# Designs tried in a protein design run: peptides against a protein of PDB entry 3S8F. Part 221

Target 1, 157 residues: chain A of PDB entry 3S8F
Amino acid sequence: VLTLFVAVPSLMTAFTVAASLEFAGRLRGGRGLFGWIRALPWDNPAFVAPVLGLLGFIPGGAGGIVNASFTLDYVVHNTAWVPGHFHLQVASLVTLTAMGSLYWLLPNLTGKPISDAQRRLGLAVVWLWFLGMMIMAVGLHWAGLLNVPRRAYIAQV
Target 2, 166 residues: chain B of PDB entry 3S8F
Amino acid sequence: DEHKAHKAILAYEKGWLAFSLAMLFVFIALIAYTLATHTAGVIPAGKLERVDPTTVRQEGPWADPAQAVVQTGPNQYTVYVLAFAFGYQPNPIEVPQGAEIVFKITSPDVIHGFHVEGTNINVEVLPGEVSTVRYTFKRPGEYRIICNQYCGLGHQNMFGTIVVKE

## One batch from the design tools (peptide; made by RFdiffusion4, then SolubleMPNN)

Design b2_p22_8_s3 (from b2_p22_8, 12 letters changed)
Fold by OpenDDE base, seed 1:
Structure b2_p22_8_s3 (fold): chain B 157 residues (1-157), chain C 166 residues (1-166), chain A 22 residues (1-22)
Amino acid sequence: as target 1 above (157 residues)
Amino acid sequence: as target 2 above (166 residues)
Amino acid sequence: DGTLAFMLGLAATMIEAFLLVF
């Protein structure tokens, strides 16, 4: 039970980041309950990538709570569920954040701004990555719930 | 204005903290719901039981696969299973349909998995520890045992069979 | 501070909730 205390600061951090995004969006002219989202710089892959990572991290975090529950772990442990969780946490948030960081870092290190073509390509890459990751993660979680074992090439029909 | 900005930030933070709290309760509720609706799928692990992995093959209830299935009562059996690199003993495990089976599983070498296809039996097997799983097979037939914990070069080929007889 | 107090409150709530469930 006490193990789940880790969820508290994690949630606080996550929603603080969300608050910062809202503030930024409103500073950029966004209005209303959701208008601030549209006002965020979605044309910048350095921004889009980590935000998409955060979005993937949300269900992953929820899954983390499940995985940390000794009772619910009986259902999901060593099934395809675990890789699904892993891909949301590492391959979504961490990887997309790294990708986004590169789109920020490289122009600064080289002193050369990215071209419009590079920007558009970058956006395509991060969105496609996110989409593929979500599809795979959903599939793995679903398979896990169907009792498909982890680290095995066979599965129950 | 710094003061206005500060107030605005605080307002947003408070709002999102409230949302965070709400989401926490949602998660707890989901856990509760899952437990309430899937209680039949939860198998108690039992208390920690220790064994010596260096002698478990030579002495004790795991030593002889012919004696691995022990009737402990009317329609009750204990099955002493070894998970090893790379297989299970006994293999096959033969048990009657409808009987309450207590699996006592341990390993003489490394960590293995014990996942019984078609059931909710899924435990890790640690050397020096005994995993205890209680299950009743309602349907006769063959159930495949799958190792779902990497245990070496032959991991992918590590299978066993439970034969449930009428 | 306020953050710590909030965290402690959440922790307490979590403990209570899990005690009810388990």
Scores: peptide ipSAE 0.017, ipTM 0.753, DockQ to the pose 0.059
Fold by OpenDDE base, seed 4:
Structure b2_p22_8_s3 (fold): chain B 157 residues (1-157), chain C 166 residues (1-166), chain A 22 residues (1-22)
Amino acid sequence: as target 1 above (157 residues)
Amino acid sequence: as target 2 above (166 residues)
Amino acid sequence: DGTLAFMLGLAATMIEAFLLVF
């Protein structure tokens, strides 16, 4: 019970972040249920990267619920499921957030704006990273459900 | 400006809370699906037991691999298994098909894994603690035991075998 | 049932989140 109560502040934070994105999108002229999403600055890798990280975090968080379940953990613990979870939480959310932060921070620290070529390259990098992480994560979770062990080079499947 | 933003955020939070509630049900459904398609149920475990890892090789039920398999009743066995750097004992573990097997697993050295391929047996083995797993092998043959917890330089080569006899 | 208890706990947590915010 106490463990689940710790999830409450996390959920509230997630709601606040989502609400902030909606607010920002609507301030930028987005309207309707989904129009605010399109109004967000998708041409800026400093924005796109952490948002993609958040998108990866959603299934990762769902996996966290599974991992935190005492009964369900018997199924997934020390299988390929676990590294799949990690790559969503760390290699997607944290890493993409860090990448996005750098796209904001470096121009400010150096006083030099990024070139258009660098911006386009940055967008390509973060999208490709996200795609790769999603493919890998799905594969790892799938393998884990098939009882592929973690930290082993062999499996029956 | 921050105050206005805060009010706006609060207004939108209601919608996102509703969405989150909906997603909760989606996740519950996914969990139910996973349970229905990927597991045979919860692994029965025994009560927490302690053992001295420094003496477990010298005395007690784990000391003699030749006496590790103990018949406790009709079609019921207890198997005392040591996971150590880098292997398992006894090896192979020989048990009859269709019998209820209670594995009592501990370690004399470091933390190991005990993952039996083809089964839902997958537990960590801690020095000083006894892991208890109950399982019935329905199919005869060989089942490989894999260490899935890093335990040192020989971790990748740490395997055992359970032989289920007809 | 541990799974059921967990699920109920999660639901309760979500409900509590609503109560805390609204």
Scores: peptide ipSAE 0.013, ipTM 0.722, DockQ to the pose 0.038
Fold by OpenDDE base, seed 2:
Structure b2_p22_8_s3 (fold): chain B 157 residues (1-157), chain C 166 residues (1-166), chain A 22 residues (1-22)
Amino acid sequence: as target 1 above (157 residues)
Amino acid sequence: as target 2 above (166 residues)
Amino acid sequence: DGTLAFMLGLAATMIEAFLLVF
C-alpha cells in the first residue's frame, strides 16, 4: 500500500523531469515531437549519466510495484528478480547520478575544466556502465522469472 | 524562456496527476485480477501460527524428525520442517507422489528460506512463526530445498531434499 | 509532444513488467 501510494508522486516527478528535459531541448533549438531530444547535450557525461540512470529507473520502478504487490511478489520474492531490481535502482540510477554529479562537481571544485579526452572517456564509461547494467538486469529479471533463487550459488532450472 | 518553460510545466500538472492516478488504479486492478484468477499459483495459507523457537526442538511436532511426516487423511500429509543453521529437518523428507502435502515450517534460530527447486514453494521461515505451504508433487524424484535468505557462514551450503516416491 | 511519448513509454514499460510475470 505504501509503495503504491508513493508511486503517484514518483510518477509525477518522473513526468516533471521528462517535461524539463523536453523544454530544455526546445530551448536549445530542438523542434518537433522528438527533435528536442537531439538538442540535449549528449556530449556531456554530467548530463548523459543521470539521464541514463533515469531510463534504467523506469523499468526498475515498475519492478518496485511488482515487488510490493503480494500476488506478484509471490513469484519474484527472493529470486534473482530482486537483485535485478536493485541493480536498476541503485547501480544504475544512483550510481550514474553520482557519476554525473562528479563530472560536474570536480571541475568546479578544482577549478580545472575537464579535457576533451576526459570528456570522451567519461561518456564511454557512462554508456558502457549503462549497457552492462542493462544486460545484467535483464538477465537477472529473466532468471528470477524462471525461479532462480536469490542468495544461492546453484539452481535447478 | 525559463519562465515560459515553467508555465508550460505547470500547464500539464493536471494531466500528469490524472495519468499517475490512472496508472495507480491500473496496477490495483491488475493485482485484483491476479487475486481473482489465482494465476500466480497462490497457495492458501491458514491463520498465522506462532511457536516458541526456544523450545520447538524439544517439544511439539518439530521435535522428532522421525515423526515429522504425519498422515492426516487419505493421500494427505502434514510435514513439520525445521529450517536451522545450517540445514533442514527432516532430511530427506519423504512423501508420496500425488499426495497433498502441507508443510509446516519454522526455525529455532534465525530467519531462513525454504525454496523447493522445481516447484513454486518459496517462503521465508521466521523464528517464532510457522510458515504453511500446501503442495502436491505430481512427479516422483528428488527435489532440493535451498535457503534463499542469508542466515550465516554456512548459508550457501544449507540444503535439504524432498524425496517423492511413486 | 515529448512528454506524452514519455508517458506512453512509461506506461508500456509498467504493463510489460506485469505481463512478464503473468
Scores: peptide ipSAE 0.017, ipTM 0.705, DockQ to the pose 0.694
Fold by OpenDDE base, seed 5:
Structure b2_p22_8_s3 (fold): chain B 157 residues (1-157), chain C 166 residues (1-166), chain A 22 residues (1-22)
Amino acid sequence: as target 1 above (157 residues)
Amino acid sequence: as target 2 above (166 residues)
Amino acid sequence: DGTLAFMLGLAATMIEAFLLVF
């Protein structure tokens, strides 16, 4: 019940952010069905990080609804599925958002802009983190569906 | 123009909000469908049953591991299982192949898990509550019981065995 | 428009996540 109460505001927030991104992309010259996405500032780690976090949060959010379902939870509860969900929500969205925030915050706090090298390094870090998290999350969800137990060092498969 | 930008943002926001609401209904519908059909190999929970965890070891159907397996019908058994720190009783649990087994599981101490490898049996065991799981073993052999709920320092070593006899 | 296409993609992804459990 509590999860569903949180899910509604979360969905609204997520889609309002998406609306803002579309508008921003169109203001930056993007046109057509997908042109606005390409027009977003993908060269800025402060932008890329939280956006990648949001992308990871989509399946995580869907998983949250699954976990909150009485019947569906019987399938996935206390399996590796649950850690997979947590890593999408916390280690992807929250962590990447925090990382992205730092790429904006630190230059402002120090009064020094980041160099081009630092920018490129930041992009590499964020993308590599996202890739690693997606691999791990997919693996954990898959293992969970195969009934690999949570909080155990052994598995039947 | 600020006004034009505001109007555009509002229009997109309304569209996305409508979509979010639609998706919410889709999720609700999917949940309702699963509740109605009990698909995906779901084991229904039994009736909520309470027991006193402080006396469960001394009296009642869980008190004697030797009497834990009770035949309730020609091909039906009830098994009274205790999950405790750190193991299960009886251990092993011996049941016949092809029989309908009703597990009645409770704990005298803390919360434990009851996950049977090779099956979809996976429940949490709470002190003061009786978990009921119904299952029929089609294949003979040994099935390991794993505790998948942290229960203390010995959690990782907490195992049991179900022996299914031909 | 872009919004519709993006929404359809999101919907497909979210529904697929549910179907993994069925």
Scores: peptide ipSAE 0.017, ipTM 0.707, DockQ to the pose 0.647

Design b2_p22_8_s4 (from b2_p22_8, 10 letters changed)
Fold by OpenDDE base, seed 2:
Structure b2_p22_8_s4 (fold): chain B 157 residues (1-157), chain C 166 residues (1-166), chain A 22 residues (1-22)
Amino acid sequence: as target 1 above (157 residues)
Amino acid sequence: as target 2 above (166 residues)
Amino acid sequence: LGTLLFMLGLAATYLGEFFLVY
């Protein structure tokens, strides 16, 4: 019940964030239906990290609804599906948002901007992190659907 | 300007709503597929039964493992299973192939899992509550019971066996 | 409108679950 109540304002927020990103992209010169995406500051790890977190949050949020559903929970409960969901929510969204926040915070605290080398390294870290999280999450969800148990080191599959 | 931003956001809402609606249908389809392929064969009980975990080992249907398998009708059985630190009783659980089995599972100590490999039987077992699962084994053989809820130092070794006989 | 669509989606999901499982 609580999950579903939270899901409503979360979806509204998600749509607002998406609209805000579109607006920002268009302000930066992006045109057309999808051109605004390319106009976003993809060269800034402080931007890329939270956005990738949001992308991971979409399937994770859907999984949250699944986990909260009575009948669907019979399929996924205490299987590898559950940690897959958590890794999308915590290790993707929360962690990437924290990483992005750090890329903003450190320059402000030190009074020095990040170097170009640090920026490029940051982009590499964020993208590699996201890729790793997506691979692991897909694997865990797949394993869960194959009835691989959570908190067990062995499985029949 | 905040006013311009507001107008711009409103202009794109229809597109994002349409996209969201499309994704919603995709998710519903995926959910339907998952349900159709993974839920067959297990019927959960609608009633929540309670039991005293402090006396369940001394009296009642869980007290004697030798009497745990009860024939309730033609090709119908009820199996009273205890999940405890760290194992299951009876062990093994012997049932005939093709029979309708009603598992009545509870715990005398802490929360455990009851996950039967090769089946979609997967429930948490809470002290003071009786978990009920109905299942029919169509294939003979051995089915391992796994605890998938952390229950202590011996959790990783907590296994049981269901033997399905022809 | 987004909330309404979400509610409709949830209703459809739960209805689907009911017919698929029960």
Scores: peptide ipSAE 0.011, ipTM 0.702, DockQ to the pose 0.082
Fold by OpenDDE base, seed 5:
Structure b2_p22_8_s4 (fold): chain B 157 residues (1-157), chain C 166 residues (1-166), chain A 22 residues (1-22)
Amino acid sequence: as target 1 above (157 residues)
Amino acid sequence: as target 2 above (166 residues)
Amino acid sequence: LGTLLFMLGLAATYLGEFFLVY
């Protein structure tokens, strides 16, 4: 019940953010179907990190609705699917948002901007984190669908 | 210029909000559809049944593991299973191949899991509540029961066995 | 048109996940 209630504002937020990103990209000179995406500041880890988190949150959010479904929950409940969902929501969205916040916050708190090398390293970190998280999440969801149990160190498959 | 930008933002936002609302209805419809069609992964729950966890070991159908398997019909059995810290009883659970088995599972202590490998049986077991699962074993052999709900220090070692006889 | 395509992508993501579970 609670999940369904929070799903409404969450979806509204997600799509409004998407709208804002599209508008921002177009303001930055992006044109066409996908040009606005390319025009976004992908050179800034403080931007890239939370955006990647949001991308990971899309399937995670869908999974939340699945987990909250009485009938669908029979399939996925207490399987590796659930940890997969958690890692998309917490270790992807929350963690990447925290990383992005850090890349903005620390330079502003200290008054010292990050170097170009640090910026590039930051980009590498958040992209690698995202990639690893997606691999793990897909694996956990797949394992869950194969009936691998949660909170057990062994499985038949 | 600022007004133009604001108008543009509003137009895009309204479109995305409309899509968001539409998707909510789609999700609700899908949930309703799954309830109506009973997909292959759904195990119907029995009626709500309560039991006193403080006396379940001393009286009633769960009290004697030797009497836990009850034949209720020509090819139908009810198995009264206790999940406890840290194991299952009876253990092993012996049932015939091809028979319809109704598991009545409860706990005398804390919440446990009842996950039978090789099957779609996967339920939580709450003290004071009886979990009912219906299943027919098509293949003979041994099926491991795994506790997939944290129940204490011995959780990781909490296993049982169902032996399906030909 | 970009918004519509993006919406279709999101729809496919959400619906695809549901159908995988069915």
Scores: peptide ipSAE 0.015, ipTM 0.714, DockQ to the pose 0.632
Fold by OpenDDE base, seed 4:
Structure b2_p22_8_s4 (fold): chain B 157 residues (1-157), chain C 166 residues (1-166), chain A 22 residues (1-22)
Amino acid sequence: as target 1 above (157 residues)
Amino acid sequence: as target 2 above (166 residues)
Amino acid sequence: LGTLLFMLGLAATYLGEFFLVY
């Protein structure tokens, strides 16, 4: 119980961010239960990247509950499951957020906006990164459930 | 305007908090499902047991690999295993098929892993602590022990073998 | 309130796990 209590502020933060996104989408003319999503600036890699990171963080968070469970940890600990989890957290959320931050920061630091070609390339990069990370993460979690060990070059399966 | 914006954000936050609670129940349900279908695979932790890693090689039940396998009862054995850089002792570990085996695993040097292929045995081995795992081998043959905790330059080659005899 | 309910849910989860395993 005490271990999982650390998840409370993280979840509160995540859903507060989601609330902010909803508010922003509604300010941009989105209406209804889901219309605000479409109204968000999906043409901006500085926006898309961290949002995709958030999407990857959702299954990672679910896995966090499993990993923090004293009973379920016996199943997944030091298997390929664990790398699957932190690739969702670090290589997806953190990395994509960093990419998004860069797409915002560089234009501001240089005083020059990114070109349309750079914008399109940026969108392609973050979407492809997200797709690749999701495939890898699913594979690692699956392998972990099949008892593939972490930090080993061989496996029975 | 700022106050109005904050009120709007708070309203959405309340909605998303409600959603978070709903998702919590989904996660609980998933955990319950997992436990219901996989409880047989859970290995309960034993009692915390301590040992001096500096003397474990010289005295005590881990000191002599020839005496590492101890019969404790009818069809019951205790196996005292050392995980060290870079291997396991004894190696091979010989146990009979169908016997209840209690592994008592510790390390004289650094943290290692003890992952037995084909089984649900997967524990970390800490110097100064004894890991206890109970398992019954139903099939005869050789089971490979893999170190799944990085322990140095020879980590990738750190293997052991459990030989289950008919 | 949501946080408290979440914490209670976690507590219930741990209790459930305990009774399922032991």
Scores: peptide ipSAE 0.013, ipTM 0.731, DockQ to the pose 0.070
Fold by OpenDDE base, seed 3:
Structure b2_p22_8_s4 (fold): chain B 157 residues (1-157), chain C 166 residues (1-166), chain A 22 residues (1-22)
Amino acid sequence: as target 1 above (157 residues)
Amino acid sequence: as target 2 above (166 residues)
Amino acid sequence: LGTLLFMLGLAATYLGEFFLVY
């Protein structure tokens, strides 16, 4: 039970970020229950990438709690579930945040703004990356629940 | 404007903090519920049992694969299994259908996995420790043992077989 | 109201994850 105290700062951070996004969207003119979402700068890959990472991190975080539970971990340990968790936490959040950071960093370092074509390409990259990661993650988690082993090239299913 | 924004952020932060704490308790409750209602199939860990990995091959119950299967009762067996780089012994492991099998698994070298297909047996095997798994095979046939913990260059080829006889 | 609904949505997501596991 004490291990779950890790969830406190994690949830604080996650929900604060979400609240910040809502507030930012409202500051940008968004109104209503969902209007603030539309008001966010979805045309900027430097924004979209980390946000998509955050979205992937939500189920990953839930999985983290599962993995940290001794009894529940017995079900999922060393199955495909674990790689599924990793891909949500690292290959989505961390990687997409890195990608997004790059879209901000390079223009600032070089003093050259990204072209519109580069911007569109960036958006395509991060959305496709997110989509692929979600598909793979769902598959891995599903396979894990079916007791597909981790670090093996074969399985009974 | 900035001051108003800061106040709003603080209000959200306080709200989400409260929510996060509430969710913590929800998660604990859900875990507790799961433990209370879905304990079937969970193989309980036995008491910590230690063994010297440097001598486990030379002496003791793991030393002779031919003596690895020990009948402990009319319908009970203990199987002393070594997971090593890169295989299992004995191999195959032959056990009767319907018998209660207690696997005592250890390693003489590095950490391995012991994942039995068609079962919920899935444990790590640590040198110096004995993993105990209790299982009853209800169906005859062959069950493949897979190493699901990286153990070296031959990891991908590390397999064993449990043969359940009628 | 939006925040509340968002919170409920998140709670449902996490709850769903737990139910999926057991």
Scores: peptide ipSAE 0.015, ipTM 0.738, DockQ to the pose 0.525

